# Peptides against a protein of PDB entry 8OXM, part 11

Target 1, 371 residues: chain A of PDB entry 8OXM
Amino acid sequence: FKAEFRLAGGVNLPKIIDCVGSDGKERRQLVKGRDDLRQDAVMQQVFQMCNTLLQRNTETRKRKLTICTYKVVPLSQRSGVLEWCTGTVPIGEFLVNNEDGAHKRYRPNDFSAFQCQKKMMEVQKKSFEEKYEVFMDVCQNFQPVFRYFCMEKFLDPAIWFEKRLAYTRSVATSSIVGYILGLGDRHVQNILINEQSAELVHIDLGVAFEQGKILPTPETVPFRLTRDIVDGMGITGVEGVFRRCCEKTMEVMRNSQETLLTIVEVLLYDPLFDWTMNPLKALYLQQRPEDETELHPTLNADDQECKRNLSDIDQSFNKVAERVLMRLQEKLKGVEEGTVLSVGGQVNLLIQQAIDPKNLSRLFPGWKAWV

## One batch from the design tools (peptide; aimed at target 1 H187 T217 F364 K368)

Design b1_p10_4_s3 (made by RFdiffusion4, then SolubleMPNN; from b1_p10_4, 7 letters changed)
Fold by OpenDDE base, seed 2:
Structure b1_p10_4_s3 (fold): chain B 371 residues (1-371), chain A 10 residues (1-10)
Amino acid sequence: as target 1 above (371 residues)
Amino acid sequence: DSLAQRFIES
């Protein structure tokens, strides 16, 4: 390891370190403290399995449908090392950076990202009707700009087109696999975009198996398909390539039901894999300061293991695991809201749910549903 | 047209 480190931004101030391998190659790594990377490591293994399934199918292989993965090495319950995703940027940094965000550059007369956040924070405790009205006002005065990402990065028209296609495929694949796995907390900093491939890298996989639905402000969308995410696809939006890539991904997932259930079952009952939402984690996720720059003191969760009777914990855990497996089986059968849907019907419902401004307006303001 | 059509067909 080099003697010098850099701090990455954000609440936990992860350390960027450079390591020289035995091969003489420098590799940048992200060292997180006060974070349990075991969930990220497990979810990366599940994504690798999904990629294997997608690569075996001729239709998904031809479309190059894949989820971008990164290496995770958990060191303890509170520390680990991540592969540095070199040449990636958070979509939030590109879109809503305070200094030079794309919204500020291309839409200087729109509301600022701060004004949008403030307006949504003011209505956070209000009715769903009031949230919807303010969300619609924010959306009217904060127009999407993510189309400019590919335009800035790829000047050649043929390359630009291929990269926009790669982006659209990446959004589709990650959206469907993320939905099947119940991946939550898809805020704009948890989604990176590769500046060379235009593919997405999903990070911070700590909300999975629909645990986002039990947050104090429950998640109301199956995946992130906000206006900027759609704008990055270009003029076709969610139609054409995106929809077909979702359908082909869903087809492979549904046809791989037994494999996916078996893997998830093993993971849900692994005592080393804590996937359950706890109250402190829920508070941490939804008490994020307006400015990601404010060093909130991480409450030392002193391990007051409330010795709840081990028997009641185990029974409650098993019942949650069983419900997760049942819901996963339903998704893989195309059961939505008690109805069995075709692949096209299921994908259509999920797209409609993800773009519904009523669902988006109900999300936690820190999710930035207007972006 | 042909590039946009490939995008719609792919």
Scores: peptide ipSAE 0.007, ipTM 0.369, DockQ to the pose 0.017
OpenDDE base, seeds 1, 3, 4, 5: peptide ipSAE 0.005, 0.000, 0.005, 0.000; ipTM 0.431, 0.436, 0.436, 0.437

Design b1_p10_4_s4 (made by RFdiffusion4, then SolubleMPNN; from b1_p10_4, 5 letters changed)
Fold by OpenDDE base, seed 3:
Structure b1_p10_4_s4 (fold): chain B 371 residues (1-371), chain A 10 residues (1-10)
Amino acid sequence: as target 1 above (371 residues)
Amino acid sequence: DEEAKLFIES
């Protein structure tokens, strides 16, 4: 290891370390403290399995359908090492950075990202109708710009076209795999884009198995398919390549039902894998930026005293695990709202749910559904 | 070119 480290920004101040391997190559790593990386590690293993299934199928292999993965090494319940995703940027940093974000550069007369956030926060406690009206006003005055990512990074037209295709494939694969696994908290900082490949890297996998639906503000979309995500696909939007890649991914997932259920069952019953939503975690994920000042929860480890009967905790846990497995089985059978759908019907329903402005307007304002 | 064609046509 080099003697020097850098701090990455953010509340937990993760450390960037450079390691020289026995091969003489420098490798950058991110050391997170005060963060449980076990869920990230488990979800990366499941993504690797999904990639193996996608590579075995001729149609998904030809389409190069993969979910991008990174290496995770948990060191403790509160620390670990991540692979540094070199050459990636958060989509939120590209789109809505306060100084030089693409919305400000390409749409200087639109609402600022701050104005959009403020308008949606003002209606956060209001009716769904009032949220929808304000969301539509925000959307009208905040037009998509993510098409410019590929245009800025890829000046050659043939390369530009190939990279836009790679982006669209990456969105499709990660959306369907993410839906099957019930991946939540897909805000604009938890999705990175690779500046060389145009592929997405999903980070912070701490909300899975539909645990986003039990947040104080429930998640109402199956995956992130917001206006900027769609704008990055170009003129066809969700039609053509995206839809076909979703259908081919869903077909492989459904045809691999037994394998996926067996893997998820083993993980859900692993006593070392806490995937359940904790009330403190739920509060942290939906904390208001204005309330950041005072509540450092000093998790004083010393409140050991709630010896709640182990039996009641186990029964509650088993019922939640069973419900997650049942819902996963339904998804893999194409059962949506009590109806069995074809692959095309299921994918169509998921796309419609993800782009519905009524669903998007109900999300927590920190998710930035207008981006 | 052929991979892109196969992808558009499939």
Scores: peptide ipSAE 0.007, ipTM 0.474, DockQ to the pose 0.016
OpenDDE base, seeds 1, 2, 4, 5: peptide ipSAE 0.000, 0.000, 0.000, 0.006; ipTM 0.377, 0.402, 0.367, 0.457; seed 2 fails the geometry check

Design b1_p10_5 (made by RFdiffusion4)
Pose (drawn by RFdiffusion4):
Structure b1_p10_5 (pose): chain A 334 residues (1-279, 317-371), chain P 10 residues (1-10)
Amino acid sequence: FKAEFRLAGGVNLPKIIDCVGSDGKERRQLVKGRDDLRQDAVMQQVFQMCNTLLQRNTETRKRKLTICTYKVVPLSQRSGVLEWCTGTVPIGEFLVNNEDGAHKRYRPNDFSAFQCQKKMMEVQKKSFEEKYEVFMDVCQNFQPVFRYFCMEKFLDPAIWFEKRLAYTRSVATSSIVGYILGLGDRHVQNILINEQSAELVHIDLGVAFEQGKILPTPETVPFRLTRDIVDGMGITGVEGVFRRCCEKTMEVMRNSQETLLTIVEVLLYDPLFDWTMNPFNKVAERVLMRLQEKLKGVEEGTVLSVGGQVNLLIQQAIDPKNLSRLFPGWKAWV
Amino acid sequence: SAVETERLAA
């Protein structure tokens, strides 16, 4: 074990440690104290199940739809450990870096990130109309730059297109799974982009199962489909590879709702922390019902096809009205 | 909240 440890930031102060194994290769681990990783363990297990199901299905096997997973080992009710992701860089560090940010490097005339943050702080005390107007003004003077990422990393057109296609597929699959699982904490620091495979990885998973509505600022989108992600998917945008991959993933999930419910039914017997406090679990049953409704496409008794559900999700995600009400720290304009 | 404070610190 290494004698030094680093802080990753945050109120809970997670600890980062390095361990040297028998082969001598250093491996980085993240011990998260005062936090419950049992929910993250369930998220990783369902991620692995979805990846296996996508691999089993011939339609998705050819498309090589995969979910990037990292091992999470719970150690107690209030602590645990997880595998650190290596070879990845934060999206916000690449895009909106103060020093060498992509938006500053490419579009110096556009508004800086500090100006946008100041405007968002000044407008949080305003009404809906002023928030919508400021958001539209900010979007008018802030063009997406993320499309140049692979352009700056993959000079060879074949490798560049391969990495762009893998990025698009990974974004579609991750967005579908996050909508199904109700993942809401999807700001720039919770998503890491690989420098080689260019596949997005979700690292935080701190809140899910429709928790954003509980927060003071409700999450009005099921997944992050901001202008930068759409521009980085290519000229075709959401139409094309993203829509088809979302449809395929939704079909696979409809075909495997039995396995998904079997995986998620680990609750109701060993409830995790932050639940059933302050004296058949209530909120566990509620989230199981919600997940079942999402998987069956019933909702309030209405039937919805896979294509219609995908179109509705795209419309909700790219709607500026929903993006205006989001938390200013979520960086909806970014 | 803690999550919203974290987002702002980001």

Design b1_p10_5_s1 (made by RFdiffusion4, then SolubleMPNN; from b1_p10_5, 7 letters changed)
Fold by OpenDDE base, seed 5:
Structure b1_p10_5_s1 (fold): chain B 371 residues (1-371), chain A 10 residues (1-10)
Amino acid sequence: as target 1 above (371 residues)
Amino acid sequence: SDILAGMLAS
């Protein structure tokens, strides 16, 4: 280990450490000291399995459909080591960095990222109609720029075209697999882009199995398919390559129903895998940056005997696990809102839900649905 | 755990 470390930023102040392996290679690692990395480790194993299923199918293998994975080593319930994805940048860092963000560079007359966030925070407690109107105003004055990522990184036109296709395939694969697993909290800092491959790396996998729907502000989209995400695909947007890659991914997932159900069942009943949303985690995920005032957890454990019988907690857990498995089975059968859909019908519904400004306007402002 | 490793190895 090198004696020096860097801070990666964010509330938990994760430490980037450089390690020299016995092979003489330098490897960057991210040390988190406040997060339960067991969820990330488990979800990475599920992603590796989804990748195995995608590689077995000829149509998904030909398209190189894969979810980028990273190594997670949990050290305790609140600490672990992540493989730092060298040569990746958060999409939020590229798009909305305060100094040199692509929105500021390419759209200097648009609203700043701060102005957009402020406008959406002002309406956070307002009606859905008021949220929608302000979201549409923000979107008109904050135009997408993510097309410029590939244009900046890949100057050769043939390479640029190939990398834009790699990006589009990566978005499609991660969107469908993320939907099947109910992956939430897909804000712009939890999605990295590889500067060499143009593939996405999803990090911070602590909101899974649709637990984003039980947040104080429920998640209303199946995955992140915001205007910048779509702009990175180029002129075709969600049509053509993206849609076909979603359909082929969904086909493989639906045809692997028994395998996926068996795996998720084992994980949901693993007593070491706490996937349930707790109130403290829910508050933390939707805290304002300004509310970092001294909530010392004076857990005054005042001895209010909430003798919630251990039996009632276990019964409540089992009923949540059963509902998650039932909903997973429905997704894998193409059951949406009580209707059985074809692969194309299901993918179309998910795309429409993900791009709907009404759904996007209802998200927590910290998710930055206008980006 | 080991069950997932077994399913990934098959």
Scores: peptide ipSAE 0.008, ipTM 0.522, DockQ to the pose 0.021
OpenDDE base, seeds 1, 2, 3, 4: peptide ipSAE 0.007, 0.006, 0.007, 0.007; ipTM 0.463, 0.508, 0.490, 0.499

Design b1_p10_5_s2 (made by RFdiffusion4, then SolubleMPNN; from b1_p10_5, 6 letters changed)
Fold by OpenDDE base, seed 5:
Structure b1_p10_5_s2 (fold): chain B 371 residues (1-371), chain A 10 residues (1-10)
Amino acid sequence: as target 1 above (371 residues)
Amino acid sequence: SAILKEMLES
């Protein structure tokens, strides 16, 4: 290890360290403290298994459909080492950086990212109708610009086209795999884009198995398919390549039902894998920027040996795990809202749900659904 | 180009 480290931004002040491997290769690593990386490690293993299924199918292999993965080594319940995603940037940093973000550069007369955030925060406790009206006003005055990512990074027209296609395939694969696993908290800082491949890297996998639906402001979309995400696909948007890649990914997932259920069942009952949403985690994920001052609860792990009968906790946990497995089985059968759908019908429903401005307007303002 | 057509049809 080198003696020097850099701080990555964020509340937990993760450390970027450079290390020389036994192979003589220099590697950057992110050391997170005060964060349980076990969930990230488990979800990366599930993504690797999904990638194995996608590589076995001829149609998904030809399309190079993969979810990007990174190595996670948990060291304790509160610490671990991640592979540093070198050459990646958060999509939020590219789009809505206050100094030089793409929205400010390409749309200088639109609302600022701060004005959009403020308007949506003002209606956070209002009706769904009021949220929808303000969201539509924000969207009208904050037009998508993510098409410029590939145009800035890839000046050759043939390379530009291939990278836009790689991006579209990456969004499709991660959206469908993420939906099947019930991946939540897909805000603009939890999605990185690779500046060389144009592929997405999903980070912070701490909201899975639809636990985002039990947040104080429940998640209302199956995955992030916001206007900028769609704009990055170019003129065809969600049609053509994106839709077909979603359908082919969903087909592989549905045809792998037994394998996926068996894997998720083992994980849900692993006593070392805490996937359940707790009230403190829910508060942390939906904290207001203004309330950052006082609530450092030092989670002294010691005091909450509340002697709730072990039997009642276990029974409640088992019922939640069974419900998660039942919902996963429904998704893999194409059961949506009590109706059995074809792969094309299911993918179409998910796309419509993800792009619906009524669903997007109901999300927590910190998710930035207008981006 | 044939590659563009194959990518749009794929």
Scores: peptide ipSAE 0.008, ipTM 0.330, DockQ to the pose 0.015
OpenDDE base, seeds 1, 2, 3, 4: peptide ipSAE 0.000, 0.006, 0.000, 0.005; ipTM 0.418, 0.426, 0.418, 0.419

Design b1_p10_5_s3 (made by RFdiffusion4, then SolubleMPNN; from b1_p10_5, 6 letters changed)
Fold by OpenDDE base, seed 1:
Structure b1_p10_5_s3 (fold): chain B 371 residues (1-371), chain A 10 residues (1-10)
Amino acid sequence: as target 1 above (371 residues)
Amino acid sequence: SAILQGMLAS
């Protein structure tokens, strides 16, 4: 370990440390304190299993379909070591950074990211119709620019084309795996893009198994497929490569039903794995920027009140776990809204749900569905 | 999360 560390900012002041391995290689690591990394570690293990399934299948292996993973080593319930995703940038940083964001650079006459957020926050408590109208006005005056990521990073046309394909494959794989695991919509800061591979890395996996649907503002999309996410695919958008990669990923997931159910069942009943949404976590995930000053709830897990009737808590937990397993089984059978769909039908429904501006307009404004 | 936004703003 080097004696020096850098602060990564934020309330918990995570430490970036550089380590020299016994192999003489330098490795950057992120040490988090006061954060439960167990859910991230568990989700990375599930992603590794999904990658193993995708590599065993000839069609998904030929397409190089993989979900990017990072190493997580939990040290305690409130501390761990993360692999630093070196050479990655948040898509939100690239798109909507206040100084040099791609929207400001390429669309200087559009609404600012702040103006878009303000307009959507003003209608947050309004009707779905009012939210939709304002969302459409925001979208008209905030045009997608994520195509410029590959154009800026990859000047050679053959490299540019291959990297745009790698991006599209990464979005497809992560979208379908994310849907199966119920990751829902992903905040633009929780999706990293690798500046060398154009592949996505999903981080902060604190919402899984459709727990985003029980938030104060429930999720309305199966995964993030916003206009900028689509613009990064180029002129074909969701058609062609993206759709085919979604279908091939879904085929592998559905054909691996027994394996996926068994793994998720073991995880859901692991007493060391808390995947359930609690009210404090729900408030934190949908906190307004203005409220950042006062709500340092120390997640004092005051261990004291959780000693309520173990029997009623266990029965409520078991009923939630059973519902999650039943919904996972439905997804893996292609059951959507009581109808059995083909792989192509299911993937089509999911894509339509994810790009529907009515669904996007209903998302929590803090998650920036217009980006 | 705000923690992750902090990690990315540094």
Scores: peptide ipSAE 0.010, ipTM 0.459, DockQ to the pose 0.147
OpenDDE base, seeds 2, 3, 4, 5: peptide ipSAE 0.000, 0.000, 0.008, 0.008; ipTM 0.440, 0.428, 0.448, 0.485

Design b1_p10_5_s4 (made by RFdiffusion4, then SolubleMPNN; from b1_p10_5, 5 letters changed)
Fold by OpenDDE base, seed 5:
Formats: structure tokens, C-alpha cells, sequence
Structure b1_p10_5_s4 (fold): chain B 371 residues (1-371), chain A 10 residues (1-10)
């Protein structure tokens, strides 16, 4: 270990530590001291399995469809070491950094990220119609700029085109795999972009199996396909490469139904894998910036020896696990809203749901659906 | 990891 560490941003102040391995290689490590990394570790194994399925299929292998993974070593229930995603930046840091964010640089006359957040916070407790109207006003005055990421990082036109294609493929693969697994909490700080590959790295995998739908403000989109995410694909947006990569990923997932169900079943019943949403986690994920001052998380996780009858907890857990498996089976059969869809029909529905301003306007303001 | 690979290799 080097004696120097850097703080990564965020509430938990994770430490970036440079470590020399026994092989003499320097490796950056992110040390999280208050988060359960077991969920991230399990989800990384599921992503590795999905990558194996994608590599076995000729059409997805030719397209180099992969979900980016990182090494997780859980040290305890509250601590672990992540392989630091070296050469990655949160998409939120690039887009909406208050000092030098791409929105401020390229769109200086648009609303500030703070003004957008404030407007959406003011309507957070209002009707869906009022939320939609304010969201449309915010979107009109906050135009996408994420196309400039690849333009800034890749000056050669041929490299630029290849990296934009890599980005589009990464969004497609992670969106479909994320949808199948019910991955939530896809805010702009939980999605990193690799500055060399233009591929996305999804972090903080603690909201899975559609548990985002049971948050106090339910998640209303299957994945993040916001205006900036689409803008990064270039002029074609969701059409052409993105759609085809989603369809090919969905084909592989649907054709791997038995394997995916068996794996998810084992994970859902693993007593070491806490995937269920608890009220404290729900409050933490949807805290207001104004409320950050008073809630010292005295997460004494020890005092939840509330003797709820073990039988009632177990029955409630089993019923939730069964519902998750049933919903996963429906997704893998292409059952959406009681209708069996083709791969193209299912992917089209998911794209429409993810880009719908009505769905986006209903998200928690901290998710930043206008970005 | 290994258990999941064994289950996929069987």
C-alpha cells in the first residue's frame, strides 16, 4: 500500500489507495468502509455469466457486446475493496459538474443543473401532470450535450466513430441486461464512462430485481435512456445500432432462459445475498440534500433484532422471491403487460418506456431524468 | 463464483 490516498467524492468518502501487488503491479483500489459490497460482488458474477452467454452467440460476439465488470473483494458486511475503474469518470461529473460540466461549457444560456434540480424538487410532491409540465420546461431549457464526450476524447474521426459505436453497444448491452436483472438506481453518479474505450461501467448494484419500483418514489423506466445518454449515440439516436444491439442482446437472454432462471433462483435464496429493499435503504437512496444534515446514519444494523416471527418474515420473503422469478420468466418469454411480444416488439416497448417524458418526469429528482 | 461456474458447466 502507498501511504497516500485520495478521497473519491460521495457521502461515504471512499478511499482510493494505490497498492503494489505481489506481482509488482500497481493497482488502484477503492476502499468502501460503510457499504455492503456483497451485492456488487454477486451482480458482477451475474454480469460475467451474461458476458459468457453473449460471447457464445456469434451475432453478439461479432458486435463485441459486453457489460463492463470490475473486481469486487468484500472484506466484511460493511467494507470491501473494489478494483478502481481506472480511467473512468461518472457521466454526471462530465455532464453536470457545477464548475466545468459539459452543459455549462456547451450550453451556457441553458438552465444550470442546480436550477433544473430546484424546479423538479419544487414539484416532487405535486401531481403527475404538474411534474410533466415542469419536466418539459426543464428539458426545453436544458439541451443534451453528451455527444461532446467522444468529440473531446477522440480527435481522430475514425477513432471517434469507433468509440461512439462502442458507447452505443455498451449502452444497449447494459440496458437489456440491466432490465432483465431489474437493475435500478441508475442515476448519473452510478454510471461511469471509460475515457479510453467509451464503454459504460455500472456501479452501486444495490437496487436489483425491480426493487426500485417499491421505493417511496417508484422507478418508472426499465433503464437509463435519457436525452444525454441518447445524444452520446450521435445523430441516429436509439435507431439503427442501439436498437439492433438491444435486440441481439435480448435474443441471447431469451434463448438462455433456463440458465438465467436457475442462476437467479439460486441467488434469490442465497442467505448471504440481501437483495430485498428495506425502509432504511429506501430512505437513504431518496434522501433530500436538505435532509443530509440531521440523519447521521447510526445504522446500528445490530438493533434490528426486532423479533418479527421468523415464520412471517420467511413467508413474506419467499412470496417476494417467487414474484421476482415469475416476473423474470415473463421478461424472458417477452410477456409485457399480459401480451407476448417478439424480441423487436419487446425492445421497442422498453425503448419507448425509457424515453417517455411522462415516465421520466415521475422519477425521483435525485435521479436527474433531464440529464 | 466457482459454484456458479460448476452449475453452468454441468
Amino acid sequence: as target 1 above (371 residues)
Amino acid sequence: SDVLQEMLAS
Scores: peptide ipSAE 0.007, ipTM 0.519, DockQ to the pose 0.019
OpenDDE base, seeds 1, 2, 3, 4: peptide ipSAE 0.006, 0.000, 0.000, 0.000; ipTM 0.515, 0.402, 0.407, 0.299

Design b1_p10_6 (made by RFdiffusion4)
Pose (drawn by RFdiffusion4):
Structure b1_p10_6 (pose): chain A 334 residues (1-279, 317-371), chain P 10 residues (1-10)
Amino acid sequence: FKAEFRLAGGVNLPKIIDCVGSDGKERRQLVKGRDDLRQDAVMQQVFQMCNTLLQRNTETRKRKLTICTYKVVPLSQRSGVLEWCTGTVPIGEFLVNNEDGAHKRYRPNDFSAFQCQKKMMEVQKKSFEEKYEVFMDVCQNFQPVFRYFCMEKFLDPAIWFEKRLAYTRSVATSSIVGYILGLGDRHVQNILINEQSAELVHIDLGVAFEQGKILPTPETVPFRLTRDIVDGMGITGVEGVFRRCCEKTMEVMRNSQETLLTIVEVLLYDPLFDWTMNPFNKVAERVLMRLQEKLKGVEEGTVLSVGGQVNLLIQQAIDPKNLSRLFPGWKAWV
Amino acid sequence: DETVDEFLAA
């Protein structure tokens, strides 16, 4: 074990450690004290199940739809450990870096990230109209730059297109799975982009199962489909590869709702922390019902096709009205 | 961000 450890930041102060194995290769682990990783263990297990189901289905096998997963090992009710992701860079560090940010490098005339943060801080005390107007003004003077990422990393057009296609597929699959699982904490620091495969990886998974509505600032989108992601998917935008991949993933999930419910039914017997406190779990049953409604497409008794559900999700995600009410730290304009 | 951490801690 290495004698030094680093802090990853945050109120809980997670610890980063390096271990040297028998082969001598250093492996980085993240021990997360005062936090419950059992929910993250369930998230990783359902991620692996979805990846296996996508691999089994011939329609998705050809499309090579995969979910990037990292091992999470719970150690106690209030602690655990997880595998650190190597060879990845944060999206916000690439895009909105103060020193060498992509938006500053490409579009110096556009508003800086500090100006946008100042405007968002000044407008949180305003009403809906002023928030919508400021958001539209910010979007008018802040063009997406993320489309140049592979352009700056993959000079060969074949590799560049391969990486862009893998990025689009990974974004579609991750967005579908996050909507199904109700993942809400999807700001720039929770998503890591690989420098080689260009596939997005979700690392935080801190809050899910429709927990953003519980937060003071509700999460009005099911997944992150901001202007930067859509521009980086290509000229075609959401239409094309993203829509088809979302439809395929939704079909696979409708076909495997039995396996998904079997995986998620681990609850109601060993409830995790932050639940059933302050004296057939209540919230567990409620989230199981919500997941079943999402999977069956019933909701309030209404039937919805896979294509219609995908179109509705796209409309909700790209709607500036929903983006205006989001948390300023979520970087909806970014 | 610090504001996000504070927000989540709240």

Design b1_p10_6_s1 (made by RFdiffusion4, then SolubleMPNN; from b1_p10_6, 7 letters changed)
Fold by OpenDDE base, seed 5:
Structure b1_p10_6_s1 (fold): chain B 371 residues (1-371), chain A 10 residues (1-10)
Amino acid sequence: as target 1 above (371 residues)
Amino acid sequence: SKEIAELLAS
């Protein structure tokens, strides 16, 4: 290890370290403390399996449909080492950085990211109707700019076009696989974009199997398909390449039903894989910036010796696991709201749900649904 | 299947 480290931003102050491997290669690593990386490690394995399925299919292989993965080495229940995603930036950092964000650069007369967040926080406890009205006002005065990412990074028109396609394919693949796995907490800091490939890297995989729906503010979208995410696809938006890549990904997932169910069943019953939402995690994920001052994350996991009868916990866990498996089976059969849909019908429903401003307006303000 | 076991072991 080199003696020098850099701090990455964030509450847990992760350390970026450079190490020399036994092979003499320098590798940049992110050391997270006070964070359980086991869930990230397991979800990376599931993504690798999904990538294997996508590479076996001729139509998805030709389209280069893949989920970007990174290496995770859990060291303990509270520490691990991640492969540092070199040459990636959080989409939130590019879009809504307070000083040099793309919204401020390209749309200087629009609402600031702070004004948008403030307006949505003011209505957080209001009716769905009031949330929708304020969300529409915010959206009208905060226009998408993510098209400029590829334009800034890729000056050659042929490269620009190919990178925009790579981006669109990455969004499609991660959206459908993320939906199948019930991946939540897809805020703008949990999605990185690779500055060389234009592919997305999903990080912080701690909300899976639709556990985002049991948060104090439930998640109302199947994946992040917000206006900036769509703007990055260019003039066709969700039509053409994105839709076709979603359909081809969904075809592979549905045709791999037995494999996916067996894998997820093994993971759900793995005693080392804590995927269930707990109240403290729920509070942490949906904490207000104003409340950050008092909650020292002295979440000593040790003091929850609540001797709940092991039997009642186990029965409740098994019922949740069974419900997750049933819902996964429904998704893989194309069962939505009690109706069996074709792949095209299911993908269309998911796209409509993800772009619906009524669903987006109901999300937690920290998710930044207007971005 | 054997392929699933190989996928889980990789």
Scores: peptide ipSAE 0.007, ipTM 0.432, DockQ to the pose 0.019
OpenDDE base, seeds 1, 2, 3, 4: peptide ipSAE 0.000, 0.006, 0.006, 0.006; ipTM 0.428, 0.462, 0.458, 0.407

